# Ledger of designs, part 140: peptides against a protein of PDB entry 4HTP

Target 1, 231 residues: chain A of PDB entry 4HTP
Amino acid sequence: SQTVASHVPFADLCSTLERIQKSKGRAEKIRHFREFLDSWRKFHDALHKNHKDVTDSFYPAMRLILPQLERERMAYGIKETMLAKLYIELLNLPRDGKDALKLLNYRTPTGTHGDAGDFAMIAYFVLKPRCLQKGSLTIQQVNDLLDSIASNNSAKRKDLIKKSLLQLITQSSALEQKWLIRMIIKDLKLGVSQQTIFSVFHNDAAELHNVTTDLEKVCRQLHDPSVGLSD

## One batch from the design tools (peptide; made by RFdiffusion4, then SolubleMPNN)

Design b2_p21_7_s4 (from b2_p21_7, 12 letters changed)
Fold by OpenDDE base, seed 3:
Structure b2_p21_7_s4 (fold): chain B 231 residues (1-231), chain A 21 residues (1-21)
Amino acid sequence: as target 1 above (231 residues)
Amino acid sequence: WSEEVEERLKKRLEELEKKEA
């Protein structure tokens, strides 16, 4: 069956997340998230106009926005040091060069950017002059690749993990990779709480999540903002 | 979403509707 996530570019989610991160006020952050969510719901209604009771929901996006609440896929087994080594190899960076050292020593402040301890931001600046300007992946394709990584990590298939990571990297812009890294590491640094995200999604979302701990169930049952848990 | 993306998605939906018909 067709899903909204199979049509929405991953770049559009990343652009929204970037706007949220750059916004100073809570109200502005909420506005950017709401605009993305409203567009998603509108597209859902159009896509599924002739099909009632579909299982499609905001879940494919929500699990990337709240990666700490992921319960369906197992652990990726990916750390910053692994990503650093992969980028050094892929970009053919001199091991003793400035950019390789920035990636490996991401916790130590280097230069004028206050990016110490934020591996994704350091990676962004290294990638920006070296990668594609526009990515080609949909949200569904990103989730499929992340599912593959988690599955292969559980199966201890390191070669297949690397293959999926390379596909993600080679088909993504620097900005998309910045956010992808944060999703994998499970720290988006949006400046908004989980409770705020849930409250914007649906008034009953936080309560249902507290009871079920199932993010997909929350997204499916509370897909319509006008229909509550008691309905 | 940008207006360009919304327009692209709209066109894609129209193409899908034509294939199902």
Scores: peptide ipSAE 0.023, ipTM 0.605, DockQ to the pose 0.312
Fold by OpenDDE base, seed 1:
Structure b2_p21_7_s4 (fold): chain B 231 residues (1-231), chain A 21 residues (1-21)
Amino acid sequence: as target 1 above (231 residues)
Amino acid sequence: WSEEVEERLKKRLEELEKKEA
């Protein structure tokens, strides 16, 4: 079945997240999120204009924006150290080189950028001169690959985990990989609270999530901002 | 979304509508 997520490039979500992160004020952060959400809803209405009973919702994007609330996928089993080693291998970085050491010692301030402790930012600077300028993945494809990683982690299939990670990495820009890393680690550093994200999505979203703890249900039931829980 | 993305999505929707007609 056709979904909005199958049409929206992952790059577009990453660009929105980047704008939110760079915005200093709460109002600007909210505006960027709202613009993305409104565009999503408009596209949904157009895509499904002849189909009233669809299960499609904002969930594919929301689960990437609020990855700490993910309940459908099992744990990825991926840490920063694993990603560091993978990048060193994939990019053929000298083990004693500056870039490899930056990735492995990401917690130690080594540079002027003040990015100590943020693995995704350190990775971004290493990747920027080495990666594609434009990625090719949709939001749905990213979710499919993440599902594969979680499933294979549960099954202890390390080789298949690596395969899916390589697919993500090789088809993503440096910027997309920065955000993908943050999604996997479950820390986006947006500077906006979960409550704010829910409040912008729907007035009843926080309440429904508190009761159900089901992010998909929240996105599906509260897809229309004009239709409340009591309706 | 960027204007480029919106335009691309619009074109994709138009293509889908033509296939359903």
Scores: peptide ipSAE 0.027, ipTM 0.627, DockQ to the pose 0.395
Fold by OpenDDE base, seed 4:
Structure b2_p21_7_s4 (fold): chain B 231 residues (1-231), chain A 21 residues (1-21)
Amino acid sequence: as target 1 above (231 residues)
Amino acid sequence: WSEEVEERLKKRLEELEKKEA
């Protein structure tokens, strides 16, 4: 079945997240998230105009925005050090070179950028001069690849994990990879709370999540902001 | 990606696919 996520570029989500992160005030952060959500709902209504009782929802995006609440997908088994080594290999970086050392020693202050401890930002600066193409992935495709990584981690299929990571990387801009890394590591650093995200999504979202701990159910049952839990 | 990086990544993917087959 057709889903909104199969049509929305991953780049659009990343651009939204970037705007949220760069915004100083809570109100501006909320505005950027709301604009993305409203656009999603509008597209949903258009896409499913002739279809009743669809299971499609904001879940594919929400699980990337709140990756700490992921329960359907198992652990990736991926750490910053693994990603660092992968990038060094793929980019053919000299192991003793500046960029390789930045990736491996991401917790150590590396000068003026103040990005110490944020692997995704360090990776972004390494990738930026090397990534010339725009990303081409949809949100659905990103989730499919992440599902593959989690599944193969559970099955201890390291080569297949690497394959899926390569597919993600080769089809992503430096900015998209920054956010992808943060999704995998489960730390987006948006500067907005989970409660705020839920409150913007639906007034009853936090309550339903507290009861069910099921992000997909929250997104499906509360897809319409005008229909509450008691309705 | 630069052309060089893209080519290298493509080659790596092909190598992985060959090992799985």
Scores: peptide ipSAE 0.011, ipTM 0.384, DockQ to the pose 0.023
Fold by OpenDDE base, seed 2:
Structure b2_p21_7_s4 (fold): chain B 231 residues (1-231), chain A 21 residues (1-21)
Amino acid sequence: as target 1 above (231 residues)
Amino acid sequence: WSEEVEERLKKRLEELEKKEA
């Protein structure tokens, strides 16, 4: 069956996340998230207009926005140091060069941007002059690749993990990779709380998640913002 | 991606696929 996630570019989610992060006020951050969510719901209604009983929901996006709440896929087994080494290899960066050292020593302030401790931002600046402006992945494809990484980590298949990472990297812009890294590390730095995200999604979302700890159930059961848990 | 980087990454992917076959 067709899903909304199979039609939404990962770039669109990343652009939304970037706007949220850059926004100073809570209200503006909420607006950007709401606009994305409303567009998603509108597209869902159009895509599934002739199908009443679909399992499709906002879950594919929500699990990327709130990656710390992921329970379906296991740990990736990927740390910043692994990604640093991978980028050095893939980009053929001199090991003693400035960019390689920035990636490896991402916790040490070395640059003018004050990005110390934010590996994804450091990676972004290394990638920006080397990557194209637009990626080609959908949200579904990103999730499929992340599922593959988690599965292969559990199976200790290092080569397959690397393969999936290469697919993600080669099909993503620098901006998309910044956000992808943050999703993998499970720290988006949006400046909005989990509670705020749930509140915007549905009034009952936080409560349902507190009880079930199942993000997919939350997204499925509370897909319609006008239909509550008691309805 | 630059053409050089893309070519290198494609080659790396192909190498990984060959190891899995």
Scores: peptide ipSAE 0.007, ipTM 0.366, DockQ to the pose 0.023; fails the geometry check

Design b2_p21_8_s1 (from b2_p21_8, 11 letters changed)
Fold by OpenDDE base, seed 3:
Structure b2_p21_8_s1 (fold): chain B 231 residues (1-231), chain A 21 residues (1-21)
Amino acid sequence: as target 1 above (231 residues)
Amino acid sequence: MEEEEEELRKRWEELIAEAEK
């Protein structure tokens, strides 16, 4: 069956996340998230107009926005050092060069950017002049590739992990890769709490998540903001 | 940023319009 996530570009999610991060104040951050969510729900209704009780929900996006709550896929087994080495190889960066050293020593302040300790931001600036300007992946495709990475990590198939990572990297802009890295490392730095995200999604979302710890169930059961847990 | 927001809105509208056919 068709899903909303199979149609929505990953770039559009990343653009929304970037706006949230750059926004000053809780209200503006909430506005950007709400607009994306409302658009998603409206598209869902159009896409599934003739099919009631579908399993499709906001879950494909929510699990990327709240990656710390991921329980379906296993651990990626990916750390910043692994990504640094991969980028050095892929971009053919001199190992003793400035950009390679920035990636490897991301915890040490270098230059004018206050990006020390934020690997994704450091990677962004290295990637910006070297990668595609526009990505081609949908949210569904990103999740499929992340599922592949997690599955192959569990199976200890390093070659297949690298293959999926390369596909993600080569089909993504620098901005998309910045956010993808943060999703993998599970630290988005949005400046909004988990509780805020849940409260915007649905009034009962935090409660249902506290009981079930199942993010997909939360997204499915509370897909309609007007239908509560007691209904 | 405002122009990018409008472009994003337009893309959503296009997706919805296509789904409604």
Scores: peptide ipSAE 0.663, ipTM 0.950, DockQ to the pose 0.909
Fold by OpenDDE base, seed 1:
Structure b2_p21_8_s1 (fold): chain B 231 residues (1-231), chain A 21 residues (1-21)
Amino acid sequence: as target 1 above (231 residues)
Amino acid sequence: MEEEEEELRKRWEELIAEAEK
């Protein structure tokens, strides 16, 4: 079945997240999120205008924006050190070279960027001169690949995990990979709280999530901002 | 960044317009 996520480029979500991160004020951060959400809802209405009983919702995006609340996928089993080693191999970086050492020792300040401790930012600068300028993945495709990683981690199929990671990496820009890493590590560093994200999504979202702990249910039941829990 | 924002807006408009056909 058709979903909004199958049409929206992952790059567009990443661009929105980048704007949120770069915004200094809370109001500006909220504006960028709201604009993306409103566009999503408008597209949903157009896409499903002749289908009233759809399960499609903002969930595919929300689970990437709030990855710490993911309950459907099992653990990825991926840490920064694994990603560092993968990038060194994939990019054929000299093991004793500056870029390889930056990835492996991302917690130690080595440069002037002030990105120590943020693996995704370290990776971004290494990837920027080496990766595609534009990615080709939709939000749906990213979620499918992440599902595959989680499933294969549970099954202890390391080779298949690597395969899915390579698909993500080779089809993503440096900026997209920065945000993908943060999604996998479950720390987006947006500068807005979970409560703020929920409050912008729907007035009753935080309450429903506190009761159900089901992010998909929250997104589905509260898809319409004008329809509350008591309606 | 403003230019990128406008491009994003246009892509949404294109998606919506196509879905409304």
Scores: peptide ipSAE 0.664, ipTM 0.949, DockQ to the pose 0.950
Fold by OpenDDE base, seed 4:
Structure b2_p21_8_s1 (fold): chain B 231 residues (1-231), chain A 21 residues (1-21)
Amino acid sequence: as target 1 above (231 residues)
Amino acid sequence: MEEEEEELRKRWEELIAEAEK
C-alpha cells in the first residue's frame, strides 16, 4: 500500500534536520519540526482520502528523528571506524592522506571546524567536494536499506551489509550522508530533547511511549493531534 | 536557508496537490 514515506524525499527530512540543528532558539527549532510534521499530516490526509483505517503514520520519519528509540529493527553493528574505512575505500582516499586520517582520527582536533568527536561532520566535509550526485532516496527507501543492514547484521552477512551501505552512500548527497551517519550512530545533535519532539508531535505522545515503548504505536494511535489517549 | 525552505514548501504543496486529484 502507499505510504507518505514512499513519496517524501530523504533530502527533505535532512534539510529539516539541518534547519533544526542550525537554529539557535528552542522556538525556532520547534517551528521547523512542526512545519515538517504538519506537511506530513496534510499529505497523509490527501494520500489516504479514500482509504479507511490505514496503518500509515509518521513512524517512518519519527524513527529516524529519534533513532535511540528504535525497537523494530535490530542493531546495525556499525561504528564510526567501520564507516571511516568504508569511505576511504569508496572514495579511494590515500590511507596516509589528510582526509583518510581525518576520518580515522575523528576524535582528534583536525583544524578550524572544531568538529572533533563528531564523525558525521568530519565525513560531511570530506564528502562535500566529492559527492557529485544529488540524493534520490525516499524516506521509505532509506528505512528499507536500514532494515536490510540490521537484518543482515543479525544474520552475520557482512557482504550484504556493505552492499546496503554502498547503496545508501551512492544515492545520497554529502548532507544526507551526514544525517544518515547520525541516524546510524543514533546521535542527531539537534539541540532539542526527546520530550520536545514528543510534545510537538502530540500532547500524549510521551505518556504513551512511556507505557508502550513502541514508537510505531505512538505514531499510529496519536496520528491525529486532536485525538487523545482517552478518546 | 530561506530559499531552501520555500522550495521544500513547494514540494510539499506539489505532493499534496497530486494526491488530491
Scores: peptide ipSAE 0.666, ipTM 0.950, DockQ to the pose 0.952
Fold by OpenDDE base, seed 2:
Structure b2_p21_8_s1 (fold): chain B 231 residues (1-231), chain A 21 residues (1-21)
Amino acid sequence: as target 1 above (231 residues)
Amino acid sequence: MEEEEEELRKRWEELIAEAEK
């Protein structure tokens, strides 16, 4: 069956997240998220106009926006140090070179950007001159690859984990990889709270999530912003 | 940023228009 996530580029989600992060005011941050969500819902309605009983929802995007609430896929088993080593290998960076050391020592301020402790930002600047300008992955494809990583981590298949990571990396821009890293590490640094995201999504979303702790159920049951839990 | 926003808007419009056919 067709899903919204199978059509929406991952780059467009990342662009939205970047705008949210760069926005200074809460209202502006909310605007960017709302515009993406409204577009998603409008596209959903068009895509599924002839199908009333679909399970498709905002869940594929929401689980990337609120990765700390993920319960369907297990732990990735990926830390910053693993990603650093992978990038050094993939980009053929000299181990004693400036960029390799930045990745390995991401917690120590070495540059003028003040990105200490934010591995994703450090990685972004290393990747920017080396990666594709535009990625090719959809939101669905990103989720499929992340599912693969989690599954293979549980199965202790390190080779397959690396394979999926390489696929993500090689098909993503530097900006997309910055956000992908933050999704894997589960810290987006958007500057908006979980409560704000839920509030914009649906008035009853926070309450339903507090009861069920199931992000997919929240997205599915509250897909229509005009239909509440009591309706 | 405004140019990027407009491009994103156009991509959504294209997706929606295609789905409505």
Scores: peptide ipSAE 0.662, ipTM 0.949, DockQ to the pose 0.959

Design b2_p21_8_s2 (from b2_p21_8, 14 letters changed)
Fold by OpenDDE base, seed 3:
Structure b2_p21_8_s2 (fold): chain B 231 residues (1-231), chain A 21 residues (1-21)
Amino acid sequence: as target 1 above (231 residues)
Amino acid sequence: MEKELEELRERYEKLIEEALK
């Protein structure tokens, strides 16, 4: 069956996340998230207009927005140092060059950008002049590749992990890769709390998550913002 | 139904283009 996630570009989610991060104040951050969510729900209603009781939900996006709450996928086994080495190899960066050293020593302040300790931001600036301007992946495809990474990590298949990572990287813009890195590392730095995200999604979302710890169940059961847990 | 889906797709494309500026 067709899903909303199979149609929504990953770049759209990344654009939304970028707007949220850049916004000052809780209200503006909430507005950007709400706009994305409302668009998703509208697309869902259009896509499934003639189909009742579909299992499709906001879960594919929610698990990327709240990656710390991921329980379906096993650990990726990916750290910043691994990504740094991969980018150095992929981009053929001189190992003793400025950009390679920035990636490897991302915790040390280098230059005018106050990006010390934020690997994703450092990677963004290195990637911006070297990668595709427009990505081609959908949210579903990103999730499929992340599933592959987690599965292959559990199976200790390092070569297949690298293959999936390369597919993600080569089909993504610098902005998309910035957010993808943050999703993998599980630190989005949005400046909004988990509770805020849940409250915007549905009034009962935080409560249901506290009981079930199942993000997919939360997204499915509370898909309609007007239908509560007691209904 | 197809028109509504296409309109939504176009909106997503515009959002992507704006993010790339």
Scores: peptide ipSAE 0.028, ipTM 0.558, DockQ to the pose 0.062
Fold by OpenDDE base, seed 4:
Structure b2_p21_8_s2 (fold): chain B 231 residues (1-231), chain A 21 residues (1-21)
Amino acid sequence: as target 1 above (231 residues)
Amino acid sequence: MEKELEELRERYEKLIEEALK
């Protein structure tokens, strides 16, 4: 079945997240999220205009925005050190070179950027001059690849994990990879709380999530902002 | 820049092929 996520570029989500992160005020952060959500709902209505009882929802995006609440997908088994080594190999970086050392020693202050401890930001600066300017992945494709990584981690298939990671990386811009890394590590650093995200999504979202702990159920049942739980 | 991108693409393809082996 057709899903909104199969049509929405991953780049659009990343651009939204970047705007949220860069915004200083809560109101501006909320605005950027709301604009993305409203666009998603509008597209959903258009896509499913002639279809009743669809299971499609905001869940594919929500699980990337709130990766700490992911319960369907199992652990990736990926750490910053693994990603660092992969990038060094992929980009053919000299192992003793400045960029390789930045990736490996991402927790150590490396000068004026203040990005110490944020692997994704360090990776971004290394990737920016070396990667595609525009990615080609949809949100659905990103989720499919992440599902593959989690599944193969559970199955201890390291080679297949690497394959899926390479597919993600090769089809993503530096900016998209920054956010992808943060999704995998489960720390987006948006500066907005989970409660705020839920409140913008639906007034009853936080309550339903507290009861069910099921993010997909929250997104499906509360897809329409005008229809409440008691409705 | 185009040459560098092509070299990068070739490297990615090789890495993917090696991972499938």
Scores: peptide ipSAE 0.019, ipTM 0.624, DockQ to the pose 0.023
Fold by OpenDDE base, seed 1:
Structure b2_p21_8_s2 (fold): chain B 231 residues (1-231), chain A 21 residues (1-21)
Amino acid sequence: as target 1 above (231 residues)
Amino acid sequence: MEKELEELRERYEKLIEEALK
């Protein structure tokens, strides 16, 4: 079935997340999220104009924005050290080289950037001169690949996990990979609380999530901001 | 409907371009 997520580039979500992260004030952070959400809803309405009872919702994006609330996918089994080794291999970085050491020792960077402990930021700077300027993945494709990773982790198929990771990496810009890493590690560092994200999405979203713990249900039932739980 | 979808796609493309700058 045709979904909004199949049309929205992953790069657009990453751009929005980057704007949110760079914004200092809560109001600016909220504005950037709201703009993305409103555009998504408008696209949904246009895409499904002639279709009733669609199951499509903001869920494909929401589960990437709030990855700590993911309940459908099992654990990825991916840590920063695994990603570091993968990047060193993929980019053919000298093991004793500066960039390889930055990735491996991401917790105590010797560099001038205050990025200590943020693997995604360190990876970004290593990737920026080496990666595609523009990614090609949609939000749906990213979710499909992440589903594959989780499934193969459960099945202990390390080779297939690596394959899916390579597909993600080779089709993503440095900026997209920065955010993808944060999604996998489940720490976006947006500076906005879960409660704020829910409040912007729908007034009843936090309440419904507290009761159901089902992010998809929240996104589906509260797709229309004007229709409440009691309606 | 097609025009609305195209306009929305163009907006996303612009957002991507801005992010790449």
Scores: peptide ipSAE 0.026, ipTM 0.557, DockQ to the pose 0.063
Fold by OpenDDE base, seed 2:
Structure b2_p21_8_s2 (fold): chain B 231 residues (1-231), chain A 21 residues (1-21)
Amino acid sequence: as target 1 above (231 residues)
Amino acid sequence: MEKELEELRERYEKLIEEALK
């Protein structure tokens, strides 16, 4: 069956996340998230107009927005140091060069941007002049590749992990990779709380998640913002 | 810049192939 996630570009989610991060006020952050969510729901209604019993939901996006709540896929086994080494190799960066050292020593303030400790931002600036302007991945494809990484990590298949990472990287813009890194590391730095995200999604979402700890169930059961848990 | 991007793409493809071995 067709899913909304199979039609939504990963770039659209990343652009939304970027807008949220750049917004100073809570209200603006909420607006950007709501606009993305409303568009998703509208597309869902159109896509599934003639289908009553669909399991499709906002879950594919929500699990990327709240990656710390992921319970379906296991750990990626990927740290910043691994990504740094991968980028050095992939971009053919001199090992003793400025950019390689920035990636490896991302915790040390070396730049003018104050990005110390934020590996994804450091990576972004290294990638920006070296990557395509537009990625080609859908949200579903990103999740499929992330699932592959987690599965192969559990199976100790390092070669297949690298393959999936390279597929993600080669099909993503610098901006998309910035957010992808943050999703993998499970720190989006949006400046908006989990509670706020849930509250915007559905009034009962936080409560249902507290009870079930199942993000997919939350997204499925509370897909319609007008239908509550007690209805 | 376009040539540099093409060279980068070629390196990516090679790294993917090597990862599959």
Scores: peptide ipSAE 0.018, ipTM 0.463, DockQ to the pose 0.023

